# Peptides against a protein of PDB entry 6D0Y, part 57

Target 1, 225 residues: chain A of PDB entry 6D0Y
Amino acid sequence: ETEDHLESLICKVGEKSACSLESNLEGLAGVLEADLPNYKSKILRLLCTVARLLPEKLTIYTTLVGLLNARNYNFGGEFVEAMIRQLKESLKANNYNEAVYLVRFLSDLVNCHVIAAPSMVAMFENFVSVTQEEDVPQVRRDWYVYAFLSSLPWVGKELYEKKDAEMDRIFANTESYLKRRQKTHVPMLQVWTADKPHPQEEYLDCLWAQIQKLKKDRWQERHIL

## One batch from the design tools (peptide; made by RFdiffusion4, then SolubleMPNN)

Design b2_p14_8_s2 (from b2_p14_8, 5 letters changed)
Fold by OpenDDE base, seed 1:
Structure b2_p14_8_s2 (fold): chain B 225 residues (1-225), chain A 14 residues (1-14)
Amino acid sequence: as target 1 above (225 residues)
Amino acid sequence: VWLPQPPPPVVIPP
């Protein structure tokens, strides 16, 4: 059936082919656009499914959605809405690994011109604002800071190019929180050398340092985060 | 650990 064929095409995109990846993505976008009048819901569900289940193909599927959005912006909007719903569902289900991945996926959609930079800034403002909540567990505050910081490798450049003042404010708020939060003492994880002890940093402090370095390097990654 | 949800994020496509 045509539906099974669409599933196969979507799932196998980016695999070995005689054509370039770019050509395959453009071709697939054309096929999907042509089938939207009859199979919009199916295509939407398929794209949402592969986006969440095949994290190794993140940039492939964000690019595909970008191409589809350029052809049909209404579909792009519906896809984003579906992904946001999935993010909310993941949070409700306490599936925080999926949730953080979805934030990264949404972040890369900014690069693909599917999500506007101001909207992503607003999302990150919402995340960092959790640090100001009272009578909540620190793990909640920490997770949203983690979700923000860990997504910046995918979108930090674009956001600073368009919303530098707002991003600086978010960074200042993040730094302030990191200074005042309770940190876990992990002496057993410290690496010692004869002349140069290397203490194990707390994971958010470590991530913060990495992001600060990335920012300094104009968002060109030169080390493994 | 259960984490309460923040307010819904605002996402507007271009």
Scores: peptide ipSAE 0.036, ipTM 0.721, DockQ to the pose 0.039; fails the geometry check
Fold by OpenDDE base, seed 4:
Structure b2_p14_8_s2 (fold): chain B 225 residues (1-225), chain A 14 residues (1-14)
Amino acid sequence: as target 1 above (225 residues)
Amino acid sequence: VWLPQPPPPVVIPP
């Protein structure tokens, strides 16, 4: 395979095909594995790029990486390391939308058996620990909580299955922070009912409520997050 | 893949 061909294959995976997506991914994983001796760095770069730039294909590429990791564990590790580096770089560059997406991507890699659940829990512990930092802007604290909560739809089930006690601790810390943080005013766009008015919530409180509901529903998505 | 403990989060400027 040529580098250009590899790029095409990686970028186009998941598009309409006569074969199933699963078959295509398995096939591509095989091709990529075979080419790792010659094109490892290129493949790594390509996968990192598409992971970052094609959020609509998140599950496709996490699955692909999962398949590759199963074939070549070392490469899987290198990919994760690259993504972690990219996350750090995104944060340094104040690219928070990219950063949160990367956290979500990493979260889904847990489902694909690329990242161990305890490692992801540790990451989230670190994120939520930011809420305890002193002399930092609240936006920093809020962002890391957001990054944590917004990733749970992808990985919450797995993490609670394997690390429920640790997750409960993280949730408790998160809840505590959310109660004490300063809340911004939001426009009252909601329709209030006479019987029980629905409170107007800011984005993080709203997300928290959604995640709490998701957790209560045993991570079965029965509502739109 | 087992990941090492994440480094302290990058500082987000105000």
Scores: peptide ipSAE 0.036, ipTM 0.715, DockQ to the pose 0.028
Fold by OpenDDE base, seed 5:
Structure b2_p14_8_s2 (fold): chain B 225 residues (1-225), chain A 14 residues (1-14)
Amino acid sequence: as target 1 above (225 residues)
Amino acid sequence: VWLPQPPPPVVIPP
């Protein structure tokens, strides 16, 4: 297959087809595996690119990588290493939106059996440990807490199933930090509606409450119909 | 795949 053909296949996966998504992904994984001897670097770059630029297809590409990893463990490792490098580069470039998305992507790779649960726990431990750093701006501490909490919808269930004690420790540390951090007073937009003004919670407090609820619900998302 | 021990978080510049 030509390089252009590979790009087309990777970019268009998950589009409407007569076959199931699973079948299409399995087929694509087979094609990519066969081409790795000749196009490994190109395939690696393409997968990293679509992982970053197509957030709407996050689960598609994590699944694809999972399938590839099952076929070629070394390639899976190289992909993860590349993604970690990109995460570091994004952080250095102050591209925090990309960085948080990459953390989420890596989180979902745990579900796809590409990243081991203990490794992800270790990453989150490192993130939350930033809250204990001295002489750093609160925005740094807040961002790493945000990156951790905002990724839990994708991986919290798996991590608690396998590493509940370690996760509880991380949660305790997070809670402790959230209680002691400085909160910005959001001016109460008094919406004149007669209903009790819902106090606008600070964004991290709000996220924390949502994650606590999710945890309480055993990580099952309530689909509001 | 084991993640290499994640390097310490990159310094987020203020």
Scores: peptide ipSAE 0.036, ipTM 0.717, DockQ to the pose 0.028
Fold by OpenDDE base, seed 3:
Structure b2_p14_8_s2 (fold): chain B 225 residues (1-225), chain A 14 residues (1-14)
Amino acid sequence: as target 1 above (225 residues)
Amino acid sequence: VWLPQPPPPVVIPP
């Protein structure tokens, strides 16, 4: 297949089709595998690009990568390495919204059997360990806690099933930090009624409460976080 | 404004 054709196939996956999404993904994985000998670098670049630029297709592309990883383990590894590199670059460039999204993407790759649960736990341990750094701005500490917590909807179930003790430790450290940090309010849109005043809550405290509820519900999401 | 920097790299095996 031509490079242009590969780009079209990758970018348009998940769009209107007479076939199921699953069948389309399986078919595309087969096509891409067959073309790896000739177009590996191009395919890798394309997948990294669409993974970053099309967040609405997150689960489509994580699934596709999962299928490719099952067919070609080395390619799966190269993809993960590329995504980690992109995460680092995003952080260096102060693109923190992109960085958070990339952590979420990596989190979902655990569900697709591309990243091992222990590796993701290790990443989150590193994130939460930032709360213990000395002589750094609180915004740094807060961001890594946010990145951790905001990714749990995608991977919390899997991690607690396999690494419950380690996850509990991370949670304890997170809770401890949240209790001792300086709290600030972020302007938020809220529904206000005279009869039901909305309590003021700090944004990380709010997220923490939501994650705690999700955990109690065995990671079955009932609402949009 | 000082912003967060990456933590030490973690090797993630596929």
Scores: peptide ipSAE 0.038, ipTM 0.709, DockQ to the pose 0.063

Design b2_p14_8_s3 (from b2_p14_8, 5 letters changed)
Fold by OpenDDE base, seed 5:
Structure b2_p14_8_s3 (fold): chain B 225 residues (1-225), chain A 14 residues (1-14)
Amino acid sequence: as target 1 above (225 residues)
Amino acid sequence: IWLPQPPPPVVIPP
């Protein structure tokens, strides 16, 4: 495959096809594996790029990487390292929206058997430990808590299945921090038919409540039509 | 938004 063709294949995966998505991903993984000897660096860069720029295809690309990792463990490792470097660069560049997305992406890689659950737990322990840092802005503490909590929809189930005790400790520390931090409440736009104002809950408290509910529901998301 | 650099990340093996 030419570099341009590889780019096309990677970017278009998940589009309309006569075959199942799973079969297409397996096929693409095979193609990419075969081309690694010649185009490893290019493929690595492409995958990192689409992982960052196409958030709507997060699960597609994490799955693809999972399939590639199963075929070529070394490449999987290199990809993870590249993504971690990108996360660090995003943080250095103050691109925190990108950074939090990358954490979510890494979280889903646990489901795809690319990242070990204990490693992700360790990362989250590290994140939540920021809440204990002295002489730092609250926004820093809040961001790492947000990064942790906002990633749990993707990986909470797996982590609790394998590391429940450690996760409970992280949750306890998170809850403790949320109780003592400064909070800001913003009025919510009132529904025209509502008689009473409904204030918007502080964003981290709201997220915490959502995650607690998700945990209670055994990490099963309810889809409301 | 400015944030101080995080502590050294944990090594994430595949």
Scores: peptide ipSAE 0.039, ipTM 0.716, DockQ to the pose 0.060
Fold by OpenDDE base, seed 3:
Structure b2_p14_8_s3 (fold): chain B 225 residues (1-225), chain A 14 residues (1-14)
Amino acid sequence: as target 1 above (225 residues)
Amino acid sequence: IWLPQPPPPVVIPP
């Protein structure tokens, strides 16, 4: 395959096709595997790029990486390392929206058997441990809690199946922090109707409630968070 | 929103 052709294949996967998505992904994984000896660096760069820039295709690309990892374990490792590096760079550049998306992407890689559950738990432990830092802005503490909670829809089920005790500890620490933090309400978030006034709730408290409900429902999502 | 630098990320092996 030419470099241009590989780019086209990777970028267009999941678009309208006569074949199933699963078939297309399996086929593409085979093509990419065969071309790794000649185009490994290019393929790695392309996958990292589309993973970052096409969030609407998150599950497509995590699945593709999962298939590639099954075929070539070393390449899967290199991809994860590259994504972790991107996460670090995003944080350094204060691109926190990108950073939280990358955490979500990494979370879904656990489902694709690319990242081990214990490793993800360790990451979340580190995130929540930020709440214990002294002399730091609350916005820092809040962001890491947000990054953790907002990623659970993608990985909470798997983590609780394998690391329930550790996850419970993280949840307890999170809850404790949420109770003691200073809360800021945004007036524009308050919706009043004549018959059903909606009480104003702080955004992290709201997210926490949603995640608690999701957990109670055994991580079966019935609505978009 | 300004956030201070994060702690070193955990290395995630496959």
Scores: peptide ipSAE 0.033, ipTM 0.705, DockQ to the pose 0.064
Fold by OpenDDE base, seed 4:
Structure b2_p14_8_s3 (fold): chain B 225 residues (1-225), chain A 14 residues (1-14)
Amino acid sequence: as target 1 above (225 residues)
Amino acid sequence: IWLPQPPPPVVIPP
């Protein structure tokens, strides 16, 4: 395969095909594996790029990486390292939307057996530990909590299956922080019922409630988060 | 909104 062809294959995977997505991904993984000796850097860059720029194909590319990792474990490691570097760069550049997406991407890589669950737990522990930092803006604390919580729909089940005690600790710390943080006062839209009014919640409180519900539902998604 | 530099994330081994 040529570099241009590889780019085309990687970018177009998951599009309409006569074959199943799974078959296409397996095929592509095989092609990429075969070309790693010659095009490793290019493939790495391409995968990193599409992972960042095509959020609609998140699960496609995490699966692809998972398949490739199974074929070439070293490459999987290099890919993860590249993504972590990109996450760091994104944070340094204050590209927080990209950063949170990357965290979500990494989270789904746990499901694809590319990242170990304990490692992801450790990352989330680090994120939530930011809430304990002194002399930092609350927005910093909030963002890391957001990054953690917003990623749980993708990986919460796996993490609780393997590291329930640690996850519970993270949750407790998160809850504690959410209770003590300052909440932005905005004009609230309230839905009035015959009973108690339903106030508009602050975004992190709302997310927390959704995640708590998801957890209660054993991580079976019933609602659009 | 500007966020201060994050702590280095843990190295995530595969």
Scores: peptide ipSAE 0.035, ipTM 0.710, DockQ to the pose 0.063
Fold by OpenDDE base, seed 1:
Structure b2_p14_8_s3 (fold): chain B 225 residues (1-225), chain A 14 residues (1-14)
Amino acid sequence: as target 1 above (225 residues)
Amino acid sequence: IWLPQPPPPVVIPP
């Protein structure tokens, strides 16, 4: 059936082929566009499913969605809406690893011209604003800061090119929070040498330092974060 | 641990 064929094409994209990945993605985008009048809902569901279940193919599927968005703008919008719903559902279900991944996926969609930079900035502003909430557990505040910082490798360059002032404000707010939050003392995780004792950093402090370095390097990654 | 959601983000395609 046509639906089974579409599933196979979508799931197998990026695998070994005689053609380049770019050619395969353009070809698949054309096939999917042609089938949207009859199978829009099915295609939408399939793309959402593979996006969340195949994290190793993140850039493949964001690129594919970018190509589809260029061909059919309305479909691109519907896909983004579906992914936002998935993010909300993941949070409600306490699937925080999936939620973080979805934020990264959305972040990379900015690079693929599916999500506008101002919209992503607004989302990150919302995340960091959680640090200002009163009478909430610190784990909530920490998670949204983590979701923000851990997504910047995928979108930081684009956001600073277009919204540098707004991003600087978000960074300032983040830094302020990190300075005032309670940190777990982890002496057993400290690494000592005779000449250079190196305490194990708290995970958010460590991530913050890595992101600051990445920013300083103009978002050119030189090591695995 | 239950983490309530912040207000929904505004996401607009270009």
Scores: peptide ipSAE 0.039, ipTM 0.721, DockQ to the pose 0.039; fails the geometry check

Design b2_p14_8_s4 (from b2_p14_8, 4 letters changed)
Fold by OpenDDE base, seed 5:
Structure b2_p14_8_s4 (fold): chain B 225 residues (1-225), chain A 14 residues (1-14)
Amino acid sequence: as target 1 above (225 residues)
Amino acid sequence: LWQPQPPPPFVIPP
């Protein structure tokens, strides 16, 4: 297939089809695997691009990468390395919205058996360790905690199944930090009940409460976080 | 303004 055709296939996967999504992804994985000898760099770049620019298709592309990784482990490794490099570049460039999304993408790659659970735990340990850094602004500490917590809806279940003790330690460190950090409240839309208004919470405290509830519910999401 | 800091060292092997 031509490079243009590969781009079309990758960009259009998940669109309406007579076949199941899983079948389409398996088919595409087969096509891409067959073309790796000739178009590895192009395919790698395309997958990195759609992973970054099409967040609405996150699970589609993580699944696709999972299927490719199962077929070609080396390519899966190269993809992960590329994504990690992109994450580091995004952080250095202060592209924090992209960076947090990349962390989420990497998190879902654990579910797709591309990244090992212990590796993701180690990454989150490193993130939360930023809270212990001296002579850095709180916004830096807050961001890495946010990146960790906001990714847990995607991978918390798997990580607790595999590394519960380590995750508990990370949670304890996170909780400790959240208790001692300075809080800033920003006006938000007020939600009212018939009897009283719902109190507004600082965004990290709110997220922490949501994640704790999610954990209590065995990581079964019942509402949009 | 917040001064950018390098990310913490991390490696995720496949």
Scores: peptide ipSAE 0.039, ipTM 0.715, DockQ to the pose 0.039
Fold by OpenDDE base, seed 2:
Structure b2_p14_8_s4 (fold): chain B 225 residues (1-225), chain A 14 residues (1-14)
Amino acid sequence: as target 1 above (225 residues)
Amino acid sequence: LWQPQPPPPFVIPP
């Protein structure tokens, strides 16, 4: 395989094909594995790039990485390390939209058994611990809570199955923070009915409610969050 | 999904 061809294969995976997606991913994983001795760095860079730039294919690429990790454990580790570095860089650059997406990507890698559940729990513990930091803006605290909560649709089921006690602690800490934080209310966006006004719910409170419902539903998603 | 072996644990500082 040439580098250009590898790029094409990686970028186009999941597109229209006569074969199933699963078959295509397995095939591509085999091709990539075979080329790792010669093109590891290129493949690694390509996967990191498409993971970042093609968010619509999140589950496709996490699955692909899962397959590659099964074939080459070291490569899987290197990929995770690269993505963690990218997350850190995004945070340092204040690219919070990219950062939160990367957290979601990493979260889904748990489902693909690329990242261990305890590692993800530890990451989320670190995120929620930011709420306890002194002399920091609330926006910082809020973002890490948001990053945690907004990632749970991708990994909550797995984490509660394996680390329920730890997750309960994180949830308790999150709930405590949400109760004490200052909330922004936008009266102009209140929904009014003839009998009862409905104030706009703050975005984290709304997300929290959605996640609580998802948890109650045993992490079976029935709607788009 | 697919079940490969996970890499070593990691922790991201805040």
Scores: peptide ipSAE 0.034, ipTM 0.725, DockQ to the pose 0.024
Fold by OpenDDE base, seed 4:
Structure b2_p14_8_s4 (fold): chain B 225 residues (1-225), chain A 14 residues (1-14)
Amino acid sequence: as target 1 above (225 residues)
Amino acid sequence: LWQPQPPPPFVIPP
């Protein structure tokens, strides 16, 4: 494969094809594996780029990396390291939207058996530990809690299956922080009915409630038609 | 004023 062809294959995976997505991903993983001896750095860079810039294809690329990791464990490790480095860079650059997306991406890599559940738990422990930092702004504390909570739809089930005690501790710490933090109140339309009122909630409190509900539902999302 | 802070140290092995 030429370098340009590899780029095309990686960027276009998941698009309409005569074959199934699974077949295409398996095929691409094979192609990439075969070309690693010659194009490892390029492939690594490409995968990191699409992982960062194409959120609509998150599960496609996590699956691809999972397949590739199964074929070449060392490359999988290098990819994770690169993504972690990118996460740190994003945080340092105050690119918080990119950073939170990267956390979600890493979270889904747990489902793809690229990142071990205990490692992800450790990351979330580190995030939530920021709430205990002294002499830092609340916005920093809030962001790391947000990054944690907003990633749980992708990985909460797996983490609780394997590290329930640790996750419970993280949840307890999160809850404690949410109770003691300063809340910003913004006037918004509030809908009240005699039967079921809809009060305004602070965004982290709202997210917390949603995650608690998700947890209660065994991490199975419910949709109402 | 809010000041940027470094991320907490974390390592996540595969």
Scores: peptide ipSAE 0.036, ipTM 0.699, DockQ to the pose 0.039
Fold by OpenDDE base, seed 1:
Structure b2_p14_8_s4 (fold): chain B 225 residues (1-225), chain A 14 residues (1-14)
Amino acid sequence: as target 1 above (225 residues)
Amino acid sequence: LWQPQPPPPFVIPP
């Protein structure tokens, strides 16, 4: 395959086809595996690029990487390393929307057997540990809590199945932080209806409540967060 | 003014 052809194949995967998505992904994984000896760097770059630029295809590309990792474990590792580097770069550049998406992408890679559950737990431990930092803006602490909580819909089930004690500790630390952090005054953001007036909940408190419910429901999502 | 801080270290899976 030429470099241009590889780009086309990778970018267009998941689009309408006569074959199933699963078969297309398996086929593409085979093509990419065969071309790794000649085009590893190109393929790596392409996969990282589409992962970042096409968030609507998150599960498609995590699945593809999972299939490719099963064929070539070393490449899977290199891909994860590249994504971690990109995450760090995004954070340094204050690209927080990209950063949080990358965390979600990495989270779903756990489901695809590319990232081990203990590694993801360790990452989340690092995130929540930011809440204990002194002399830093609350917005920094809040962001890492947000990144953690907002990623749990993608990986919470797997992590609690394998690392429940560690996850409970992270949750306890998160809850403790949420109780002591400064919040926008809820009474100032009240939503009033004729039938049931109630204050608008602060965004992290709201997210926390949703995640607690998701956990209670054994990580079976009933509605969009 | 908010001052950006370096991200925490991440564990890279094997």
Scores: peptide ipSAE 0.038, ipTM 0.710, DockQ to the pose 0.040

